# Ledger of designs, part 188: peptides against a protein of PDB entry 3KDP

Target 1, 230 residues: chain A of PDB entry 3KDP
Amino acid sequence: PFLIFIIANIPLPLGTVTILCIDLGTDMVPAISLAYEQAESDIMKRQPRNPKTDKLVNEQLISMAYGQIGMIQALGGFFTYFVILAENGFLPIHLLGLRVNWDDRWINDVEDSYGQQWTYEQRKIVEFTCHTPFFVTIVVVQWADLVICKTRRNSVFQQGMKNKILIFGLFEETALAAFLSYCPGMGVALRMYPLKPTWWFCAFPYSLLIFVYDEVRKLIIRRRPGGWVE

## One batch from the design tools (peptide; made by RFdiffusion4, then SolubleMPNN)

Design b2_p25_8_s1 (from b2_p25_8, 16 letters changed)
Fold by OpenDDE base, seed 4:
Structure b2_p25_8_s1 (fold): chain B 230 residues (1-230), chain A 25 residues (1-25)
Amino acid sequence: as target 1 above (230 residues)
Amino acid sequence: SEIEEMLKLAEKLLEEGRKILEEAF
């Protein structure tokens, strides 16, 4: 998110504090849950046919899969960001290069896509209104990521939700998101304004996309054992 | 064929999700 912010020179979609909350709050418990996840019985039982090459291929495939999932997560957050800004009169194309004027407290007449002028204070309210939904979107998308990471080869439907630690992680992330979104004072302290409940659903299509992606990936792995997509 | 079916299912679910979002918002 921050890299795209710099490259596209758009208003900041996610605050640094919220990023820290993701890294320290939402990723830590899931990481622990995955560490305690019992390896899929098939992973432990399947000796690599070629330990050197198969390990490298597997590590590369895992890294690519996680990289792609991370990109989908980022896209989900940015989608929510652009929707909110568009609803407030700032179309995505207008946001390109707008950062300099957006962040200048002395410019109080930044025009939106429809010619409405926005004061610095008004712009910051809209910006901070985007922070919470962006964060929540990432959390909701991470639900799917955590669930799919439980399985390497088997479908989520086959493996089930047996890991209590993983389930706890999901609830912890959700509770943190709710706390940051609705606790009084978070708008000032974390620049996270209260989120309308409807915005929680904006991430659901992306969560579904991750599920579908992973199931397709697993299906390919099952159909082409020993192929490049293992 | 199964990949195509899953992709079609994904598209359908995305479209349904979009409709739900459009109705909610």
Scores: peptide ipSAE 0.000, ipTM 0.235, DockQ to the pose 0.021
Fold by OpenDDE base, seed 3:
Structure b2_p25_8_s1 (fold): chain B 230 residues (1-230), chain A 25 residues (1-25)
Amino acid sequence: as target 1 above (230 residues)
Amino acid sequence: SEIEEMLKLAEKLLEEGRKILEEAF
């Protein structure tokens, strides 16, 4: 999220402290969970043919899985971000390059896509309004991503929820999201304004889509072992 | 035993993360 903020010069979609909360409070336990699940996977039950090469391959697979999850999360978060800004008069194309004027406290007449002028304070309110739902969207997407990443071939319904670390991680990330969204003072401390409960459901269609996609992918793998989709 | 060790590690890391967060705000 922060990298896209810099590259696209758009208003900041997620604060630095919130990013740290994701990295330390949300992503760390899932990463441990995925490392553990790989050890339980039937792929790892095969005797390592070459311990040096197999270790490297496993580390690469973990890194790729983590990277893919992060990309999917970012896409979901940015979708929510652009929806909120569009609802407030800022179309995605208008946000490109707007950061310089957006962050200038002395410019109080920044125009939206419809010619409405926004003061610095008004712009910052809209910006901070995006932070909480962006974070919540990431958490909701993580629910699906973590569950689907448990196995390469087996359906979630077949494998079940045996990984206690994963369950713990899902609980902790949800609790953290609730805390940051509803605890008094978070608007000042973390620039995260309270979120209407209805916004928790904004990411559910996206999570459902990726879940369905992964189940279909796994179904294809089961029916055609050794295919390119694996 | 391995699961228990991993859970303890996860709990420890989360607790440290919470402390950092509490100090940050």
Scores: peptide ipSAE 0.000, ipTM 0.246, DockQ to the pose 0.031
Fold by OpenDDE base, seed 1:
Structure b2_p25_8_s1 (fold): chain B 230 residues (1-230), chain A 25 residues (1-25)
Amino acid sequence: as target 1 above (230 residues)
Amino acid sequence: SEIEEMLKLAEKLLEEGRKILEEAF
């Protein structure tokens, strides 16, 4: 998220403090939970170099935990970010390069995609309104992604939710998201304004799409072992 | 230019996503 912010010079979708909360709060427990997941044989292909060391995860699980999850989180977060800004009159293409003017407190006539002028204060309210949904979207996407990550070939419905640590992690990150979204003072401390409960569902279609895509992918892998989809 | 193309693609995906959300809610 932060890389796209720098490269595209868009308004900041997620604050640095919030990013740290994600890294330390929402990503850590789920990542640990994956280490204790009963991995499929195709995930655990590489044997530990030292059988005496209790290495819980191999390179493949690490890659899934830190690479794939991070990418899906970013995609989900940006989806929500752009939806919110579009609802407020800022289409995604209009946001490109807008950051300089967006962050300038002396410019009070920044126009949206429909010609409406926005004051600095109004822009910052919209920006901070995006932070909370972005964070919540990451959590909601993680629900699907973590469930997907525990399997490569088997359906989620076949393997089920056997990992109690994973389930606990999902509840913990959800509780943290709720706390950060609704606790008084978070708007000032973390630049996270309270979220309307309806926005929790903004990521659901995206999560469902990923879930369906993964199930279809797994179905194809089962029907055609060794295909390009694997 | 590559960033603009990526943003156009993102915009298209977002518009589709928005339609899905509007239909779902």
Scores: peptide ipSAE 0.000, ipTM 0.223, DockQ to the pose 0.021
Fold by OpenDDE base, seed 2:
Structure b2_p25_8_s1 (fold): chain B 230 residues (1-230), chain A 25 residues (1-25)
Amino acid sequence: as target 1 above (230 residues)
Amino acid sequence: SEIEEMLKLAEKLLEEGRKILEEAF
């Protein structure tokens, strides 16, 4: 999110402190749960080859999975961000390069895609309105991603929900998301304004799409082992 | 209060980092 903010020169989609909460807090338990489940499934299925090479491959697979999940989560968050800004009159294409004027407190006539002028205070309210749903979207997408990424090859339906650590992680991150979204003072402390419950569902179509995509991907991998789709 | 102070410090450090990156690009 931060890199895209700089490169695309768009308004900040998620507060820096909130990003730290995600990276250091909400992602920790899920990442641990995923590491345990992948280690169990991949080590058991591969015939014992060279222990050094197999360990290295597993570590690479875990690292790749973590990186991919992070990217997918970011995409989901940005989707929600662009939806909110579009609903407020700022189309994605209009946001490109807008940051300089957006963050300038002396410019009170920034125009949206429809010619409406926005004061600095109004813009910051909209920006901070994006922070909470962006975070919540990441959590909701994590539900799908963690379930999907349990194994590289097995379907969720085949592997099941036996990992108690994963289940605990899902509840923990959801509880944390609810706390950060609705606890008084979070708007000031983390720039996370209260979230309407309806925004929790904004990520669901995206999560469903990823779920279907990954299940199809896994089916292809099972049918064509060693293909480029891995 | 200690957590809030740590978060504020982290925010300041990240903001400084952001400025450095903006200048570099």
Scores: peptide ipSAE 0.000, ipTM 0.236, DockQ to the pose 0.020

Design b2_p25_8_s2 (from b2_p25_8, 17 letters changed)
Fold by OpenDDE base, seed 1:
Structure b2_p25_8_s2 (fold): chain B 230 residues (1-230), chain A 25 residues (1-25)
Amino acid sequence: as target 1 above (230 residues)
Amino acid sequence: KEIEEMLKKAEELLEKGRKILEEAL
């Protein structure tokens, strides 16, 4: 998200505080929870043919899969960002290159896509209003990510949700998201303005996409053992 | 052992993050 912010010179979709909250609050606990996940029986039973090369290949494949999931997460966040800004009168195309004027406190007549003028304060409110939904979107997408990452080959439906620590991690990140989204003062303190409850659902298509992506991936692995998708 | 070390580091980072958040509030 920050890279797109720099490249496209759009208003900041995800603030540094929200990034920190993701990295430390929503990513860390789930990652710990996954470490306590019971090893998938089929993963542990597979002896590497070459311990050095096969380990490296597996790590690369895992890294690639996580990279792809991360890209889908970012897309989900940006989708939510653009929807919110569009609802406030800023169409995506209008946001390109707008950052310089957007962040200038002395410019109080920045026009939206419909010719409405926005003060600096109003723009910042809208910007910070985007931070929260972006964050929440990441959390919701992470639900799918965590659920799918608990297994490498088996379907979520086969493995189930037996790990209580994982469930706790999901609860904690969701609770944190709710706290940051709805606690009074978060707009000023963390640049996260309150979120309408409906925005929680904006991420669901992307969460579903990740879920389907991984289930398809796992299905391919099951049908073609030893494939590059593993 | 490596996993345990990674977990410990992760927990430490989490705790640091929580402190930062608390200070920011």
Scores: peptide ipSAE 0.000, ipTM 0.255, DockQ to the pose 0.026
Fold by OpenDDE base, seed 2:
Structure b2_p25_8_s2 (fold): chain B 230 residues (1-230), chain A 25 residues (1-25)
Amino acid sequence: as target 1 above (230 residues)
Amino acid sequence: KEIEEMLKKAEELLEKGRKILEEAL
């Protein structure tokens, strides 16, 4: 998110402290849950023929899975960010290069895509309105990502949700999201303004698409082992 | 309240850091 902010010169989609809360807090329990499930699934599927090479492969697979999940989550967050800004009159194309004027306190007549002028205070309200939904979107997308990444080859329907750590992680991250979204002072401390309940559902179509995509991918991998789709 | 103040201060410092980074790029 921060790199895209710098490269694209868009308004800040998520506060730096909130990003740290995601990276160090929200993602910790889910990452641990995935590590346990992958270790269990790999131990069950392959007798370690070569412990050194198999361990290295598993570590690489975990690292790749974590990196992919993070990228997918970021995409979901940015989707929600662009939806909110578009609903407020700022189309994605118009946001490119707008940061300099957006963050300038002395410019109170920044025009949206429809010619409406926005004061600095109004712009910051919209920006901070994006922070909470962005975070919540990451959590909601993470639900799907964690469920689908439970195994690389097996369908969720085949393996089921037997991992209690995963279930606990899902509840913990949801509770954290609710706390950060609705606790008094979070708007000031984290620039996370209160979230309307409707925004929790904004990520659901995206989560569903990712879920369907991954199930199809897994189906292809099962039918064509060793293909480029891995 | 104390936690909120600490978080606010952290955000301010991070924002300053962001600005410095933007100027350096």
Scores: peptide ipSAE 0.000, ipTM 0.251, DockQ to the pose 0.021
Fold by OpenDDE base, seed 4:
Structure b2_p25_8_s2 (fold): chain B 230 residues (1-230), chain A 25 residues (1-25)
Amino acid sequence: as target 1 above (230 residues)
Amino acid sequence: KEIEEMLKKAEELLEKGRKILEEAL
């Protein structure tokens, strides 16, 4: 998110505080939960065919898969961001290069895509309105990520949801998101304005996409054992 | 073929989700 903010010079889609909340709050408990996850029985029983090459290949494939999931997460957040800004009159194309004027407190006549002028205060309200739903979108997408990370080869339907710590992590993330979204004063303290409940659903398609992606990946692994996707 | 079907379903669901979002907003 921050890289795109710099590269595209768009208004900041996700605040630094929210990033810290993701890194310190939403990622830690899930990471711990995964550490306590019982290894898939298939993983534990399967010896590498070639210990020298298979480990490297597997690490690369895992890294690529997680990288792709991370990209989908980012896309989900940006989708929500662009929807909110578009609803407020700022089309995605208009946001490109707008950051300089957007962040300038002395410019009070920044025009949207429809010619409406926005004061600095109004722009910041809209910006901060984006922070919360972006964060929530990431959390919701992370639900799918956590669920799919439980298994390497088997479908989630086969492995089931047995890890209580993982489930706890999901609830913790959700509770944190709810706290940051609806607790009084968060708009001032964290620049996270209250979120309409409807915005929680914005991420669901992306969560589903991640889920389907992983199931497809796993299906390929099952059908092509020893293939490059393994 | 099964992968293609799954991808197609994912795209359809994504599109449905977007439409629902647009209607809910």
Scores: peptide ipSAE 0.000, ipTM 0.210, DockQ to the pose 0.021; fails the geometry check
Fold by OpenDDE base, seed 5:
Structure b2_p25_8_s2 (fold): chain B 230 residues (1-230), chain A 25 residues (1-25)
Amino acid sequence: as target 1 above (230 residues)
Amino acid sequence: KEIEEMLKKAEELLEKGRKILEEAL
């Protein structure tokens, strides 16, 4: 997210507070859950054929899978960001290079894609309006990520939702997202303005995409043991 | 209040970091 913000010079899609809430608030319990599940999962219990080479390959493949999932999460967040800005009059193409004028508090006549002028305060409200749904999008996509990361080879339908720590992690993420989105004063304190409930559903296609992607990946691994997808 | 102050400090640091990056780029 931050790299695209720098490269494209677009308004900031994700605030520092939201990043901290993701890293420390939402990811902590899920990470613990995954650590416990990994000890019970097929990933850790399967003895490597060659302890030196197979361990390195496994670590690289896990890292790549998490990297790909993280990219899909970022795409989901950016999609939500662009939709919100487009609904407020800023089309994606117009946002390119706009950051310099957007962040300048002395410029109060930044034009949107339709010729409407926006004050600095109005622009910042719109920017902060994007922070909450971006965060919520990440949380909703993380639901799928947490569920699919329970196993490397087994389908979610085979493994089921038996891990109570994972369920607690999902609840914690959802509760935190609801708190940050709807608690009075969060707009002032955290620059996270209230979210329309419809935006929770905007992330669902990406959550489904991750789920389908991982199920297909796992299916390929099961059908082609020792393939490059392992 | 402490969280708000920490958040404000973090925002100030980020804004400073942004300015430094803008000046460097």
Scores: peptide ipSAE 0.000, ipTM 0.240, DockQ to the pose 0.019

Design b2_p25_8_s3 (from b2_p25_8, 16 letters changed)
Fold by OpenDDE base, seed 2:
Structure b2_p25_8_s3 (fold): chain B 230 residues (1-230), chain A 25 residues (1-25)
Amino acid sequence: as target 1 above (230 residues)
Amino acid sequence: SEIKKVLEEAEELLKKGREILEEAF
């Protein structure tokens, strides 16, 4: 989000403090929960042909998979961001290069895509309105990510949801998201204004996309073991 | 209050980082 903010010169989609909450807070408990997941039986049974090369390849492939999932998460967040801004009159194409004027407190007549003028305060309210749903979108997409990352090759349907700690982690991050979204003072402390419950559903298509992506990936891995898709 | 201060300091650090990156591009 931060890199796209700089490169595209768009209004900041997610507050820096909120990003820290994601990186240092919301991801911690889920990561711990994954450490308690039962080892996938096929991974344990597979003897490495060459411990050095096979380990390196697997690490690279895991890194690529996480990178791809992370990109899908970011896309989900940006989708929610652009939807909110579009609903407020700022089409995505109009946001390109707008940051300089957007962040200038002395400019109080920034025009949207429909010619409506926005004061600095009004713009910041809209910006901060985007922070919460962006964050929530990341959390909702993380649900899918956590569920799929519990295994490398087996389907979620095959492995099942036996890890009670993972389930707890899903509820914990959801509760944290709800707390940050609806607790009084979060708008001032974290630049996270209250979120309408309907915005939680904006992330669901991306969660579904991640599930489909991972199931297809795992299916390919099962059919073509040792392929580059791992 | 201490958590808030730490978060504010982190935000300032990130702000400085942003400025550096903006100058680099």
Scores: peptide ipSAE 0.000, ipTM 0.206, DockQ to the pose 0.020
Fold by OpenDDE base, seed 4:
Structure b2_p25_8_s3 (fold): chain B 230 residues (1-230), chain A 25 residues (1-25)
Amino acid sequence: as target 1 above (230 residues)
Amino acid sequence: SEIKKVLEEAEELLKKGREILEEAF
Protein backbone atom coordinates (compact mmCIF):
# COMPACT_ATOMS: atom_id res chain seq x y z
CA PRO B 1 0.00 0.00 0.00
CA PHE B 2 2.72 2.47 0.88
CA LEU B 3 4.64 1.76 -2.30
CA ILE B 4 1.59 2.45 -4.43
CA PHE B 5 1.04 5.61 -2.42
CA ILE B 6 4.49 6.81 -3.42
CA ILE B 7 4.42 5.62 -7.02
CA ALA B 8 0.94 6.85 -7.88
CA ASN B 9 1.26 9.93 -5.66
CA ILE B 10 -2.23 9.40 -4.27
CA PRO B 11 -3.52 10.28 -0.80
CA LEU B 12 -2.31 7.84 1.84
CA PRO B 13 -4.75 4.91 1.91
CA LEU B 14 -3.47 3.35 5.12
CA GLY B 15 -1.75 4.97 8.06
CA THR B 16 1.54 3.78 9.48
CA VAL B 17 -0.06 2.88 12.79
CA THR B 18 -2.62 0.69 11.08
CA ILE B 19 0.18 -1.04 9.19
CA LEU B 20 1.84 -1.75 12.52
CA CYS B 21 -1.44 -3.12 13.82
CA ILE B 22 -1.55 -5.50 10.86
CA ASP B 23 2.03 -6.62 11.29
CA LEU B 24 2.02 -6.97 15.05
CA GLY B 25 -1.61 -7.56 15.86
CA THR B 26 -3.20 -9.45 13.02
CA ASP B 27 -0.27 -11.43 11.62
CA MET B 28 1.46 -12.63 14.76
CA VAL B 29 -1.29 -14.73 16.31
CA PRO B 30 -2.19 -16.39 13.02
CA ALA B 31 1.47 -17.11 12.37
CA ILE B 32 1.70 -18.82 15.73
CA SER B 33 -1.47 -20.72 14.94
CA LEU B 34 0.01 -22.00 11.69
CA ALA B 35 3.05 -23.25 13.56
CA TYR B 36 0.74 -25.49 15.54
CA GLU B 37 -1.29 -26.58 12.54
CA GLN B 38 -1.42 -30.30 12.10
CA ALA B 39 0.38 -31.53 9.05
CA GLU B 40 -1.83 -32.17 6.09
CA SER B 41 -2.90 -35.79 6.00
CA ASP B 42 -1.50 -36.41 2.55
CA ILE B 43 1.86 -34.88 3.44
CA MET B 44 2.21 -37.17 6.41
CA LYS B 45 1.22 -40.23 4.39
CA ARG B 46 3.56 -39.53 1.51
CA GLN B 47 6.82 -41.33 1.35
CA PRO B 48 9.79 -39.04 1.51
CA ARG B 49 10.58 -37.77 -1.92
CA ASN B 50 14.02 -38.22 -3.33
CA PRO B 51 15.81 -35.17 -1.95
CA LYS B 52 18.13 -35.12 -4.94
CA THR B 53 15.42 -34.86 -7.56
CA ASP B 54 12.24 -33.86 -5.79
CA LYS B 55 11.91 -30.73 -3.76
CA LEU B 56 9.46 -31.28 -0.94
CA VAL B 57 8.37 -27.71 -1.34
CA ASN B 58 8.98 -25.69 -4.42
CA GLU B 59 9.92 -22.52 -2.61
CA GLN B 60 9.57 -20.55 -5.78
CA LEU B 61 6.04 -21.74 -6.44
CA ILE B 62 5.01 -21.16 -2.86
CA SER B 63 6.55 -17.72 -2.88
CA MET B 64 4.74 -16.92 -6.10
CA ALA B 65 1.45 -18.21 -4.76
CA TYR B 66 1.75 -16.22 -1.56
CA GLY B 67 2.92 -13.25 -3.55
CA GLN B 68 -0.20 -13.46 -5.68
CA ILE B 69 -2.37 -13.74 -2.58
CA GLY B 70 -0.65 -10.69 -1.15
CA MET B 71 -1.36 -8.79 -4.33
CA ILE B 72 -5.04 -9.76 -4.10
CA GLN B 73 -5.07 -8.50 -0.51
CA ALA B 74 -3.58 -5.20 -1.54
CA LEU B 75 -6.03 -4.87 -4.40
CA GLY B 76 -8.88 -5.47 -1.99
CA GLY B 77 -7.71 -2.69 0.26
CA PHE B 78 -7.22 -0.29 -2.61
CA PHE B 79 -10.60 -1.15 -4.03
CA THR B 80 -12.25 -0.20 -0.76
CA TYR B 81 -10.17 2.96 -0.64
CA PHE B 82 -11.13 4.03 -4.14
CA VAL B 83 -14.81 3.28 -3.55
CA ILE B 84 -14.90 5.47 -0.46
CA LEU B 85 -13.08 8.30 -2.16
CA ALA B 86 -15.34 8.03 -5.19
CA GLU B 87 -18.39 8.22 -2.95
CA ASN B 88 -16.94 11.41 -1.54
CA GLY B 89 -16.42 12.90 -4.98
CA PHE B 90 -12.85 11.83 -5.76
CA LEU B 91 -12.70 9.49 -8.73
CA PRO B 92 -9.60 7.28 -9.01
CA ILE B 93 -8.25 9.11 -12.02
CA HIS B 94 -8.42 12.41 -10.16
CA LEU B 95 -6.40 11.02 -7.27
CA LEU B 96 -3.33 10.47 -9.42
CA GLY B 97 -0.77 13.08 -8.52
CA LEU B 98 -3.07 14.72 -5.99
CA ARG B 99 -1.02 13.88 -2.88
CA VAL B 100 1.10 17.02 -2.90
CA ASN B 101 -1.91 19.29 -2.87
CA TRP B 102 -3.85 16.92 -0.64
CA ASP B 103 -1.28 17.00 2.13
CA ASP B 104 -0.64 20.74 1.95
CA ARG B 105 -2.40 22.34 4.87
CA TRP B 106 -2.24 25.73 3.22
CA ILE B 107 -4.27 24.64 0.21
CA ASN B 108 -7.92 24.75 1.17
CA ASP B 109 -9.48 24.65 -2.27
CA VAL B 110 -8.56 21.24 -3.66
CA GLU B 111 -11.25 20.35 -6.12
CA ASP B 112 -12.85 16.95 -6.39
CA SER B 113 -13.92 15.32 -9.64
CA TYR B 114 -17.12 17.36 -9.61
CA GLY B 115 -15.61 20.76 -8.92
CA GLN B 116 -16.38 20.92 -5.22
CA GLN B 117 -13.64 22.50 -3.15
CA TRP B 118 -12.31 20.72 -0.09
CA THR B 119 -10.52 22.29 2.83
CA TYR B 120 -7.51 20.61 4.37
CA GLU B 121 -9.56 19.49 7.34
CA GLN B 122 -12.28 18.03 5.15
CA ARG B 123 -9.71 16.15 3.08
CA LYS B 124 -8.11 14.70 6.18
CA ILE B 125 -11.48 13.54 7.43
CA VAL B 126 -12.04 11.71 4.16
CA GLU B 127 -8.52 10.28 4.26
CA PHE B 128 -8.96 9.02 7.80
CA THR B 129 -12.34 7.63 6.83
CA CYS B 130 -10.47 5.46 4.33
CA HIS B 131 -7.93 4.11 6.82
CA THR B 132 -10.36 1.99 8.81
CA PRO B 133 -12.07 0.32 5.85
CA PHE B 134 -8.72 -0.38 4.23
CA PHE B 135 -7.48 -2.02 7.40
CA VAL B 136 -10.67 -4.00 7.87
CA THR B 137 -10.54 -5.14 4.26
CA ILE B 138 -7.04 -6.49 4.79
CA VAL B 139 -8.18 -8.34 7.90
CA VAL B 140 -11.17 -9.88 6.15
CA VAL B 141 -9.04 -10.97 3.21
CA GLN B 142 -6.51 -12.43 5.64
CA TRP B 143 -9.26 -14.73 6.91
CA ALA B 144 -9.24 -16.47 3.58
CA ASP B 145 -5.47 -16.48 3.42
CA LEU B 146 -5.13 -18.11 6.81
CA VAL B 147 -7.72 -20.74 6.03
CA ILE B 148 -6.11 -21.73 2.73
CA CYS B 149 -2.56 -21.76 4.11
CA LYS B 150 -3.38 -24.69 6.35
CA THR B 151 -3.46 -27.02 3.35
CA ARG B 152 -1.00 -27.66 0.54
CA ARG B 153 -2.82 -30.12 -1.64
CA ASN B 154 -6.08 -31.02 0.01
CA SER B 155 -9.16 -28.88 -0.26
CA VAL B 156 -10.19 -26.90 2.79
CA PHE B 157 -13.32 -29.03 2.74
CA GLN B 158 -11.24 -32.18 3.07
CA GLN B 159 -8.87 -30.94 5.75
CA GLY B 160 -11.50 -29.20 7.84
CA MET B 161 -11.10 -26.57 10.53
CA LYS B 162 -9.47 -28.59 13.29
CA ASN B 163 -6.93 -26.08 14.54
CA LYS B 164 -8.53 -24.28 17.46
CA ILE B 165 -5.59 -21.90 17.64
CA LEU B 166 -6.17 -20.83 14.06
CA ILE B 167 -9.84 -20.22 14.80
CA PHE B 168 -8.83 -18.20 17.82
CA GLY B 169 -6.48 -16.18 15.64
CA LEU B 170 -9.31 -15.37 13.25
CA PHE B 171 -11.46 -14.16 16.11
CA GLU B 172 -8.59 -12.16 17.56
CA GLU B 173 -8.03 -10.39 14.25
CA THR B 174 -11.72 -9.65 13.98
CA ALA B 175 -11.92 -8.39 17.53
CA LEU B 176 -8.92 -6.15 16.98
CA ALA B 177 -10.45 -4.80 13.80
CA ALA B 178 -13.72 -4.12 15.60
CA PHE B 179 -11.91 -2.47 18.50
CA LEU B 180 -9.91 -0.19 16.26
CA SER B 181 -12.98 0.62 14.18
CA TYR B 182 -15.47 1.40 16.92
CA CYS B 183 -13.61 2.25 20.11
CA PRO B 184 -14.03 5.91 21.04
CA GLY B 185 -10.90 7.97 20.53
CA MET B 186 -9.41 5.83 17.76
CA GLY B 187 -10.13 8.57 15.27
CA VAL B 188 -7.73 10.83 17.11
CA ALA B 189 -5.25 8.27 18.37
CA LEU B 190 -4.90 6.10 15.28
CA ARG B 191 -6.58 8.22 12.61
CA MET B 192 -9.13 5.47 12.25
CA TYR B 193 -12.63 6.83 12.11
CA PRO B 194 -15.63 4.62 12.86
CA LEU B 195 -16.60 2.29 10.05
CA LYS B 196 -20.09 1.73 8.75
CA PRO B 197 -20.93 -1.94 9.10
CA THR B 198 -21.68 -2.14 5.38
CA TRP B 199 -18.02 -1.62 4.53
CA TRP B 200 -17.07 -4.91 6.14
CA PHE B 201 -18.71 -6.62 3.20
CA CYS B 202 -16.56 -4.85 0.61
CA ALA B 203 -13.77 -7.33 1.28
CA PHE B 204 -15.87 -10.46 0.86
CA PRO B 205 -15.49 -10.73 -2.91
CA TYR B 206 -11.73 -10.65 -2.51
CA SER B 207 -11.82 -13.28 0.20
CA LEU B 208 -13.88 -15.41 -2.13
CA LEU B 209 -11.38 -14.77 -4.90
CA ILE B 210 -8.55 -16.04 -2.72
CA PHE B 211 -10.54 -19.15 -1.82
CA VAL B 212 -11.36 -19.87 -5.44
CA TYR B 213 -7.78 -19.25 -6.51
CA ASP B 214 -6.38 -21.59 -3.91
CA GLU B 215 -8.93 -24.32 -4.46
CA VAL B 216 -8.24 -24.26 -8.17
CA ARG B 217 -4.51 -24.29 -7.57
CA LYS B 218 -4.95 -27.32 -5.34
CA LEU B 219 -7.22 -28.95 -7.88
CA ILE B 220 -4.55 -28.53 -10.55
CA ILE B 221 -1.96 -30.02 -8.21
CA ARG B 222 -4.22 -33.01 -7.60
CA ARG B 223 -4.91 -33.54 -11.28
CA ARG B 224 -1.33 -32.99 -12.40
CA PRO B 225 0.93 -34.36 -9.72
CA GLY B 226 4.51 -33.29 -10.30
CA GLY B 227 3.46 -30.47 -12.55
CA TRP B 228 4.85 -26.95 -12.55
CA VAL B 229 2.06 -25.76 -10.24
CA GLU B 230 3.09 -28.08 -7.44
CA SER A 1 -3.83 -21.64 -18.57
CA GLU A 2 -6.20 -23.04 -15.99
CA ILE A 3 -5.01 -20.54 -13.41
CA LYS A 4 -5.59 -17.77 -15.91
CA LYS A 5 -9.08 -19.05 -16.57
CA VAL A 6 -9.84 -19.17 -12.88
CA LEU A 7 -8.49 -15.69 -12.38
CA GLU A 8 -10.71 -14.49 -15.19
CA GLU A 9 -13.70 -16.19 -13.61
CA ALA A 10 -12.81 -14.68 -10.28
CA GLU A 11 -12.55 -11.25 -11.82
CA GLU A 12 -16.00 -11.72 -13.28
CA LEU A 13 -17.31 -12.73 -9.89
CA LEU A 14 -15.70 -9.68 -8.37
CA LYS A 15 -17.31 -7.53 -11.01
CA LYS A 16 -20.70 -9.05 -10.30
CA GLY A 17 -20.12 -8.62 -6.60
CA ARG A 18 -19.34 -4.98 -7.12
CA GLU A 19 -22.47 -4.52 -9.14
CA ILE A 20 -24.53 -6.14 -6.41
CA LEU A 21 -22.91 -3.95 -3.79
CA GLU A 22 -23.50 -0.86 -5.85
CA GLU A 23 -27.14 -1.79 -6.21
CA ALA A 24 -27.53 -2.65 -2.56
CA PHE A 25 -25.65 0.20 -1.19
Scores: peptide ipSAE 0.000, ipTM 0.185, DockQ to the pose 0.020
Fold by OpenDDE base, seed 5:
Structure b2_p25_8_s3 (fold): chain B 230 residues (1-230), chain A 25 residues (1-25)
Amino acid sequence: as target 1 above (230 residues)
Amino acid sequence: SEIKKVLEEAEELLKKGREILEEAF
């Protein structure tokens, strides 16, 4: 997100606080949950593997899959960001190169895509309004990510959701997202303005996409054991 | 290659979604 912010010269889509909340609030508990995850039924039934070759292949496949999932997450966040700015009159094309004028507190006549002028304060409110939905989008997408990370090969339908710590992690990150989104004073203290409840549902298609993507990936792995899925 | 195709299709859908939103707002 930060690299795209610099390259495209668009207003900042994700605040520092939201980044910290992702790293500490949404990533830590899932990582712990994976440590306590029950062994996959297929791993326990697998024949002895070559420890030199099979470990490397699995690590590369996992790294690639997580990289792809991360890209889909980022795209979901940016989609939410662009939707919010578009709702406020800033179409995506108009945001390109706008950062310099956007961040200048002395420029109070930045025009949107419809010719409406925006003061610095108004622009910052819109910017900070994007932070919370972006964060919530990441949380909702992470629901699917956490569920799919339970297994490398087995479908979620086969493995099930038996890890109580994972379920706790899902509730914890959701509760944190709700707290940051709706607690009074967060707009002033953390520059995270309240989120309309409807925005929680905007991320669901991306969560579903990740889920379907991973199930298809796992299906391919099951049909082509030992092959690379590109 | 199959995973890349799915990712590209997803990116195209996101792009189309943005275009629809630009027309709607």
Scores: peptide ipSAE 0.000, ipTM 0.180, DockQ to the pose 0.017
Fold by OpenDDE base, seed 3:
Structure b2_p25_8_s3 (fold): chain B 230 residues (1-230), chain A 25 residues (1-25)
Amino acid sequence: as target 1 above (230 residues)
Amino acid sequence: SEIKKVLEEAEELLKKGREILEEAF
């Protein structure tokens, strides 16, 4: 999100403090929980790993973690961001290059896509209105991500939810999202304004997309062991 | 062929997601 903010010169979709909350508060605890995940049911049937060929983190894992899933998360967040800005009169095409004027507190006549003038304060309210639902979108997508990452080959339905620490992590990140979204004073402290509860559902299609994608990927792996998709 | 099936399922889920958004807002 922050990289796209810089590259596209659009208004900031997600604040730096909020990014830190994702990295340290939302993502870290669930990630650590994966170390305590019970081995897959087929692990005892495998030959010992060859340290020369089998790495714990390989190119496929990097691609899944930082490429494919990361792209879906980003798309979900930016979708929510562009919807909110469009509802407030700023179409996506108009946002390109607008950052310089957007962030200038001395310019109080920035026009939206319909010619309406916006003061600096009004623009910042709209910007901060985007931060919370963007963050919530990331959290909701992370639900699916965390659940799918616990297994390499087995379906979630086959492996089950046995890791109590992972379950705790899912509740922790959800509780943090709710706290940041609805606790009084977060608009001043973290530049996160409260959102309507209905906005939580905006991310569900993306979570479902990740879930279906991974289940199909795992199905392919089960049917064709040793393929490049593994 | 299986990748195409995944993409088709993904498109269907995105469609359902859009419908939910349209009903909610």
Scores: peptide ipSAE 0.000, ipTM 0.182, DockQ to the pose 0.020

